# Designs tried in a protein design run: peptides against a protein of PDB entry 3ZOQ. Part 201

Target 1, 223 residues: chain A of PDB entry 3ZOQ
Amino acid sequence: QLLQDSWWNQLKEEFEKPYYQELREMLKREYAEQTIYPDSRDIFNALHYTSYDDVKVVILGQDPYHGPGQAQGLSFSVKPGVKQPPSLKNIFLELQQDIGCSIPNHGSLVSWAKQGVLLLNTVLTVRRGQANSHKGKGWERLTDRIIDVLSERERPVIFILWGRHAQMKKERIDTSKHFIIESTHPSPFSARNGFFGSRPFSRANAYLEKMGEAPIDWCIKDL

## One batch from the design tools (peptide; made by RFdiffusion4, then SolubleMPNN)

Design b2_p30_2_s2 (from b2_p30_2, 9 letters changed)
Fold by OpenDDE base, seed 2:
Structure b2_p30_2_s2 (fold): chain B 223 residues (1-223), chain A 30 residues (1-30)
Amino acid sequence: as target 1 above (223 residues)
Amino acid sequence: DELKELKEKLKANRDTLDYEELKKKVEELE
């Protein structure tokens, strides 16, 4: 509930709306009655690590991993010590091919978040073992607003949209100000159909440099 | 029918620990 001032100023009106209040009540019941991921304190980690003003890049995911100890409130990211999921493995393979980074021995993307990469899922919670169980409960409206306020920002943002679900958000992005990098999803089901070779990391940095901003250090150190 | 259902489950679990297990089940039915 407690956000940085920069995000609070952008989103405070949403938190007062009925849909969000209903979402909150639903979440209270869910966390009390079932195992929900991520930990309730980690739900807004993407916003905690990356302030509104510090956002340089946005990477959209769908919903959190629903296995024990996986989700940490960041799209595609897993806690240290957790086996890298297939999509994340492919992300690191593309990272290696794109800019030569070594594949890390963990799956935490916190270092990206701290540099201004907003790792946002469109749905921020999930029941254990039940993918998309919290779809259509209100998260999408909030996260749409997050995209909207970023789109309205004068300073440009780079949106990396992997797969059709993320790409549906293009209509909310002012492409006269912001940049979009699109490809198929890193999932094994689709990675070979366009994700591999898309070079999103170098392309993002090229845009940042063109804007006069510091590039992202995408390489992740071993723990 | 069973194969279609498993493929949908596989898709839903593409980024979970259940992916490899579900993948094997799909491969066995194909």
Scores: peptide ipSAE 0.020, ipTM 0.461, DockQ to the pose 0.809
Fold by OpenDDE base, seed 3:
Structure b2_p30_2_s2 (fold): chain B 223 residues (1-223), chain A 30 residues (1-30)
Amino acid sequence: as target 1 above (223 residues)
Amino acid sequence: DELKELKEKLKANRDTLDYEELKKKVEELE
């Protein structure tokens, strides 16, 4: 496993810091003693699929899915063959209503990632069946740095911030350079309170076009 | 030879759980 050079250049100093060393030591114990998701090789998939320079859009999640075979290192995304979680189903419903995409027969968002959509969780690992079990262990500091270096980038980025947790990161984003799309979370508990009808996909593409960038093909093909 | 190999492994694992261990090994040999 190898981080792309573009991300390495931005994050290499973080990996040398004590907090990250402690995080890795903790993770080594966790992976050895418990079932941790995603697979250790997939932890940084968001950075693997989307280089620092290629980031066009950021979608922030909280932490990985904690069920067997679900998490693949991308926020909201699940491996092919895995039942779509409720929030993801709502994302696809909004996608359909927003720009007319069909509901895919799988939940993998890899096609978005490959186009420059950074699908970043703020916490990158989780214990099986224990949501937020790795909260406050150091991931947030690293992912904050990821947000920071993107905010510092001269080429504009679009940040899609669903729900309060993601929106708390807005203070780290230079809104003089970058664009923010905010709504309630796609969760069934909050989607009807603003997520549905928010049209984040068309709005993101509108910003990209305004910037002279190629829009994202948000429609996901069946496998 | 060993140091060079470890440095290459370090680069290859800079974003894995083995990074810190490899880093320490490299530092010990430098």
Scores: peptide ipSAE 0.011, ipTM 0.328, DockQ to the pose 0.013; fails the geometry check
Fold by OpenDDE base, seed 5:
Structure b2_p30_2_s2 (fold): chain B 223 residues (1-223), chain A 30 residues (1-30)
Amino acid sequence: as target 1 above (223 residues)
Amino acid sequence: DELKELKEKLKANRDTLDYEELKKKVEELE
């Protein structure tokens, strides 16, 4: 897949490395032999919707949804018409309590991505019905580099890190330049232990305004 | 053993459509 010039300039060296070539060959086999999500053309949607220079906020996920028609290459996001997963429902509940947004009738977060919210999973593909099936295959090295090049950027970024998996990436973020919003994961397993009431959306906008940036319109319109 | 496996599967499926179904199964075994 071709990336925007801004991302290509940051990541082109990675694509020439053996690990990525091996990953690519693995993916070719997987997509040929298995049902893999998201669609191959949607793997890099997070980077397609949000250029390197336009990133304002990063929300890290683990890997794509593994059910039919769900994943669209954006963390936590599902295609329109797909039932909202439990974590996404909780995200919208917190959004409502935080800044008063209505619960949308769909689960697409594309509107966030278009405003500069990088919805990045650490692993960008998955086998149907097999969560984390592509863990440790090379994606993490690429996505770590994505975090690194954002951390190296002089223009500040806000990293929203829900749960331990995302928070493990904190060590890669220069906190002298960038802001981190941390809480428990929106999953029903942990949401009541800190995610609810964490108000990540208003806090992110407060940082953006402090930096002289336009805030994110987090409210999602019905389709 | 079954309960342990279900709990692990539940954790892995926290963001999937299978979560609610798996949760019910775990609750039935506890």
Scores: peptide ipSAE 0.024, ipTM 0.501, DockQ to the pose 0.882
Fold by OpenDDE base, seed 4:
Structure b2_p30_2_s2 (fold): chain B 223 residues (1-223), chain A 30 residues (1-30)
Amino acid sequence: as target 1 above (223 residues)
Amino acid sequence: DELKELKEKLKANRDTLDYEELKKKVEELE
């Protein structure tokens, strides 16, 4: 997979490091021996849809959905035709309550990605039916670097950090330049404890407007 | 017990296609 020039310039040094080479070798074995998600061509979709320079908002996820046909290489996003996972349903419920968007008939967040919302998982692959099966294999080091280079960028970024896992990355973010929106995770197990009513979408747009940037059109059209 | 195990599976599958099926099973046992 070839990255866009903007990301390549930021990450090329990582790809030359031993840890990444080991990760690639591991992935080759995993994809050959087991069912791995997402499709190998979709691993870097977050970076493909949103260039380094175009990032306005970052939404961090943990790892891809591990069910058939779900993972799209974007955090929380599912391919069209796939039933919306519970967390995603709650995201859309909050979206509706926050800014009045209708619930879409699909779960693809590609429209957000194309507008500068980097939908980044900290781990970019997973074995079928085995959540976090690729944890600690090297992805976290790469995705930490992605956060780092965004933090180092002069143009401000808005980081939306749902849940403890994402919030642990706050230490890597220069809060003197960048904005943080934090709440509990949209999961059914935590959404009522702070995610609902957190209004991350309107708050993100408020920051963008303050910076003189175009707001995100968070409303997703039906397919 | 079975209910406890299913609740754990439900938590693990909160973002999967199996969630609704597992949820129904939990509800039936409660």
Scores: peptide ipSAE 0.026, ipTM 0.451, DockQ to the pose 0.667; fails the geometry check

Design b2_p30_2_s3 (from b2_p30_2, 9 letters changed)
Fold by OpenDDE base, seed 4:
Structure b2_p30_2_s3 (fold): chain B 223 residues (1-223), chain A 30 residues (1-30)
Amino acid sequence: as target 1 above (223 residues)
Amino acid sequence: SELEALKAELLANRDTLEYPALKEKVEALE
């Protein structure tokens, strides 16, 4: 399935802009000359799994995991069979404490994406072993536009902003219409300083219920 | 037809860097 017409209508003008054309040409070279993650076919998975109209919740990440086979185009998510990264383990620990879900035997968050959780990184590609290597290359302008068009939507969205980097995007969100859930990052370096006990999953569902929408089934089944 | 071939290519490239350019080509023929 093509980028559903809903995202295309919102982003088509961005794809015609010089910055995106330059980004595209840069990425073509990067993928040809180096090992880049995720696979080029998975870069826009967040938009494919969750249409513009179906977005209920947004979870912002920084950039993809930079190890082999990890990144699948969704923030914090890893492909089945991949060891859960420390931040993701902490996300599942909080999920268990918040709403009683069992810790899954895999790290795929595709089930969340299919329910309307947009798992968006601000930068959508990375070089192998080089965190933030594609920072400042044009992705941030596109992903800022994604946040902007969601903020402009009449139907409310819930934004979950873990850590300072994600929280910097709050200035782009109309808080008169949309809901914000903020805490420290799930990283082992910061999780004990506010992420644990923040209960983002139950809080998100509480907002959805107030809006008259179906809650997210956050519990992930084993594969 | 050329249009059908492009639509098939568009579907195959929905997640790739080529998608925006292919979308424009299909729209220009539709």
Scores: peptide ipSAE 0.029, ipTM 0.474, DockQ to the pose 0.013; fails the geometry check
Fold by OpenDDE base, seed 3:
Structure b2_p30_2_s3 (fold): chain B 223 residues (1-223), chain A 30 residues (1-30)
Amino acid sequence: as target 1 above (223 residues)
Amino acid sequence: SELEALKAELLANRDTLEYPALKEKVEALE
């Protein structure tokens, strides 16, 4: 699979750098020797579904779900037929409360991605059952570059930053051009401390409308 | 040629796990 030309043009220099080459060699070994998520063909799904030019909103996650069949290369999203993780359930609860959407019978956020919502994890792979197992291996440098090139883009982007980890990326975002929506994380441990009632979906659409862009249809249809 | 074939394969795999190895092979033949 190839990245879309728009992302390739932005990131091609990174792929030639030693850190990324080392990361890829590491990943080749990891995928060969143990179970790694997501499928290697799905690692860059966020970039595949949402081109550089089409990005309207960015939602940052940490790393992929580490259970069987869950991760599909999109932050917070799970493949159809997979039980919705607690954080995702809370996302849908807030979605319902915010703009009245029904809770879907699946957890796939592909419909968001296709509309310009970049569902980006800062780390794009994980070992089965071992959260953050690929932290500090090089992904963060690439995903920082993704944030950087979006920050440098003239057309504004809306960054939704749930929790401290995502919010640490604010320093890389030109807030004179881009919009930030911050709250606590949708995790059951933090959702009641600010995520619920934060109304990120309506707020994002309000910004899009101010920019003269089409809003996101956040409501997800049942499969 | 072998080099041309490898370059084509490199291009097709530029963002895959095979890219570094393919690039090394191409560079070795250039």
Scores: peptide ipSAE 0.033, ipTM 0.440, DockQ to the pose 0.013
Fold by OpenDDE base, seed 2:
Structure b2_p30_2_s3 (fold): chain B 223 residues (1-223), chain A 30 residues (1-30)
Amino acid sequence: as target 1 above (223 residues)
Amino acid sequence: SELEALKAELLANRDTLEYPALKEKVEALE
């Protein structure tokens, strides 16, 4: 697969760096020896669906779902036919309360990605059943660079930062020109402490409209 | 040439798991 040209121009130097080469060699071994998610062809789906120039909103996740058939290379998103994980259910509950969208019968957020919502995990792979198993292996450096190049972009970006892990990336974002929406994480353990009622979807659209951009159609159709 | 073919393949795989190996092959021929 090829990254879109706009992302290639922004990230090509990273792919030549030793850390990334080491990461790829590690991943080759991992995919050969372990069950790794997502499918290797889906690792960069977030960048494939949303070009650098088309990014309107960024939603940061930590790492992919580690259960069978779940991860599809987009943060918080699951493949059609997969039961919605608890955090995703809460995302849809907030979506419903925020802007009145119905709860979809699937968990795919591809429709958001296609509209310019970069659904980026900070770590892009995981071992089956082992959350954060690929933490500290090099992905964070690449995804930090993704955040950096977006921060450097003249056209503003909206960053939705749920929970402390995502919020730690705020230091990399030029808040003089970019917009940040922060709340607690949608996880059942934290959602009631600030995520519910945070209205990230309407707030994002309000900012887009102020920028003269088309809002995101956050409502997801049933499949 | 073989080198040009490998460079093309390298470019096509710039975001894949095969990139490091392809890069090594290209560098070995340059």
Scores: peptide ipSAE 0.019, ipTM 0.433, DockQ to the pose 0.013
Fold by OpenDDE base, seed 5:
Structure b2_p30_2_s3 (fold): chain B 223 residues (1-223), chain A 30 residues (1-30)
Amino acid sequence: as target 1 above (223 residues)
Amino acid sequence: SELEALKAELLANRDTLEYPALKEKVEALE
């Protein structure tokens, strides 16, 4: 996949490294022999929708949804027409409570991505029906580099870190330049322990305004 | 031990299609 120039300039060295070449070869075999999500053309959708320079907010996920037609290369997001997963439902509930947005009739977060919300999973592919099946295969090294180059950027970024997995990346973020919003994960298992009421959307916009940037329109229109 | 294992699996699958079924299993054991 061809990346935007802004990301290519930041990541080109990674693509030449042995780990990524091995990952790429592995993925070629996986896509040929197994059903892998998302579609191979959608793997880097987070970077396609949000350029390096346009990143305002980062929301980290773990790995793609592993059911048919779900994953679209954006963390937490599902293709239109797909039933909203439980975590996504809770995200929309918090969105409604936080800033009054209506619950959308779909689960696509593309509108966020287009506004500068980098919806990045730490692992970018998965086998059908096998959560975390591509964990430890090289994606984490690339996505760590993505976090690193964003951390190195002078223009501040807001990192929304839901749950322990995302929060483990905090050590890679220069908090002298960047802002972090942390809470428990939106999963039904943890949402009541701190995610609900955390108001990440209004807080993110407050930081953006403080930096003199346009806020995100978090409200998602029905399709 | 079984409950703890299921809870761990539930957390690992919190954003997957397996979550509802795993949640039910956990709730049934609690």
Scores: peptide ipSAE 0.012, ipTM 0.359, DockQ to the pose 0.581

Design b2_p30_2_s4 (from b2_p30_2 with E5K E8K Y11L E18D F19Y D20E E27K)
Fold by OpenDDE base, seed 5:
Structure b2_p30_2_s4 (fold): chain B 223 residues (1-223), chain A 30 residues (1-30)
Amino acid sequence: as target 1 above (223 residues)
Amino acid sequence: EELEKLKKELLENRDTLDYEELKEKVKELE
């Protein structure tokens, strides 16, 4: 897939590596033989909506939603008209409690992405009905590189790391330059153990303001 | 009913550790 120049400059070498070629061949077979999400055109939506230079905040997810019509290439986000998954509902509950935003009538986080919130999953594809089915196939190496090149950037980035797996990426982040917001995952299983009340949205904006950058408008309008 | 709720939560979970823990909970109830 074609990327913006800013990302291409950072990642072009990865696409020539054997692991990515193998991943690409695997994906070709998967998309041909099975139902894979998201749509192949949407795999890199996180990078399409947010250029390398425009990244202000990173929110890491695991892998795409595996139900019909859900995944749109952005972590935690679902297409308009799709029922909000439990984790996303909890994200909006925290958003409401944190900064007073109304709960939107849809689950699309595209407005965040357009403002510089990189909604990145560590694995960018999934088989229908099979969570983590594309784990260990090469995506993690690419997305680790994405984290690395952001960490190497001089302009600070805010990393929001929900849950233990996202937090494992902390070792790749230069905390002398970048800010990290950590809590438990927004899933119903873990949200009450630290996610609720963590106020990641106001905290992120506080860092942005401290850096002299425009804050994120986290409130999502109804469609 | 509780089991079905957990199964649904399992399917919707995106944190691998939580996913694994939920799997164990489901197994305990089956």
Scores: peptide ipSAE 0.026, ipTM 0.566, DockQ to the pose 0.149
Fold by OpenDDE base, seed 3:
Structure b2_p30_2_s4 (fold): chain B 223 residues (1-223), chain A 30 residues (1-30)
Amino acid sequence: as target 1 above (223 residues)
Amino acid sequence: EELEKLKKELLENRDTLDYEELKEKVKELE
């Protein structure tokens, strides 16, 4: 897949490694034999919308939505016209309570990505109706490298880590340079145990302002 | 541990037919 020059310079060595070659061969078979999400052209959308140098904030997800027409290559995001999943609804509820944004009539987070919010899943593909079906196939090694090269970057990054899965990546982040915002997951089963009231959006912007950078406009316009 | 396993299954099956049943089971154990 074609990447921007800034990401290519950081990741080109990974694509030559055996694990990625094996992953690519696996994906070729999967896409040929089964329905896989997202569309193969959208797998790296997070990197397409947000260059390596433009990353301000990272939000980690697990793997793509596995229903028809949902996944668009961005963590937690769904294509316009798709019903908002429960976790995404809770994200928008916290957004409203945190900084007063209206709840949008769609679930696309592309506007965040275009402003420097890297919406990265740790696993970038999934079989229809089978959550985590591509876990342990090689994606985690690539996405770990993405986290590593961001951690190595001199310009600071804000990492938003919701839930245990995302928080496991904290050990890869140089906290002497970068900022971490942690809470429970926005899932209905965990949101009331710490996600609600965590105010990740205002806190992220506070760090950006401290760094002398423009804050993120987190409010999403209706379509 | 049972509750944690059910919560994990619920997250993995959030868009499946089993979601509502799993949700009720979790509620009963909480």
Scores: peptide ipSAE 0.024, ipTM 0.572, DockQ to the pose 0.265; fails the geometry check
Fold by OpenDDE base, seed 2:
Structure b2_p30_2_s4 (fold): chain B 223 residues (1-223), chain A 30 residues (1-30)
Amino acid sequence: as target 1 above (223 residues)
Amino acid sequence: EELEKLKKELLENRDTLDYEELKEKVKELE
C-alpha cells in the first residue's frame, strides 16, 4: 500500500527488511487462501487517516476484529452498520461519563483518526474467526517501529495505553517528551477495575491544551 | 497459574463469541 510521504520517510527502511518481506509474502498467501480482515486496502488505514506529523494521540489495540464486515483498519473501530463490540461500548460509556458525549448509533472512530488520533493495532491483520492468528508474524516489529519513530519525534504525543498488552509498549516511549495515559482495558472483564473513571478523553485534551494544540472533538455524531 | 492463563485468553478474546465461555471458566477457578 502507498503510504503518505510523512510515514514513508519514517518507515521506508522497514519495508526493505527481510522480516517485512516475509510478512508480505505470508499475507499474500493468507489473503489468497483464507478470509483475512480487514480488507487488504484497509490494512494501513490508521496511517492513511493520520499522518506522522499530524499524530496528536495514539490509542493502541491488539489486532483487528475477526468477524465479517467489522474491521476497518483502525483499533477498536468498526464499520458503520456493525454492532458495537463490548469493548467499544465501554469506550463510549466512558466517553459519556468523561465529557458528556452521547453514545453514537455506530462504531466508526474515523472522526478521531481524522483529527490526529492514531488508532493503531499492534497486529494489523487477522484470520476470520481466529483472534491473534497473525500474532508473531512480523507486524509487531513494524508497529514497534511506528511507536519508536513517534517517540523520537520532537513534537509531543499522547499515548493512551489500555491494558497490559498496550502498556508493554511504554518502555519504547520517551516519557520525558511524551505523555502516557494508562488504565485497565475497556473489556468487560477489566473495565470495572480501572478503565471506567479513568477519563482518558478529557485528560488527553488537557495535555493538548497545555501544549497549545487544538483539543480532539471526541464526540461522535450519529449517522 | 491456570487462572492467569485463562484470564489472558479471556482478554485476547474479549470481543469474540468465546468471551462468555471463557468468563465462565475463569469464574469456576476463582
Scores: peptide ipSAE 0.024, ipTM 0.562, DockQ to the pose 0.378
Fold by OpenDDE base, seed 1:
Structure b2_p30_2_s4 (fold): chain B 223 residues (1-223), chain A 30 residues (1-30)
Amino acid sequence: as target 1 above (223 residues)
Amino acid sequence: EELEKLKKELLENRDTLDYEELKEKVKELE
């Protein structure tokens, strides 16, 4: 997929590396032989919707939803018409309690992405019905690089790190420049242990305001 | 143990159908 110039300039070297070539070949086989999500044209949607320079907030996910029609290349986001997964429901519950947003009738977070919220999974593809099936195949190196180049950016970024997996990336983030919002994962099995009440949305906007940037309109309109 | 692995899988599996199935498995082991 063709990336925006801002991301291409940051990542072009990665695409020339052997690991990515191997990943690409693997993906060719997977998409040919298996049902893989998201659609191949949507793999880099997070980068398509949010340019390198426009990133204000990063929300890290693990890998795409593995059910039919769910994944759209954005962490935690599902296509309109798709039932909201449990974690996403909890995200919206926290959103409501945090800043008073209504629960949307869909699960698309595209509106966040368009405002500078990079909804990045660490692994960008998955086999149908097989969570983490593409773990350790090369995506993590690329997405680590994405985190790295954002960390190296002069303009501060806010990283929202839900759960241990995302928090493991904290070591790659220059906390002297960037802001970290950490809590437990929004999963039903962890949300009550810290995610609920963590108020990541208002906290993110507070940081943005301190930086003199426009806050994110986190409220999602019904479709 | 198996229970912890299943709980981890629940965290990683965000599909509603699979979540419910895994949830039941966790309940059986708790």
Scores: peptide ipSAE 0.025, ipTM 0.564, DockQ to the pose 0.427

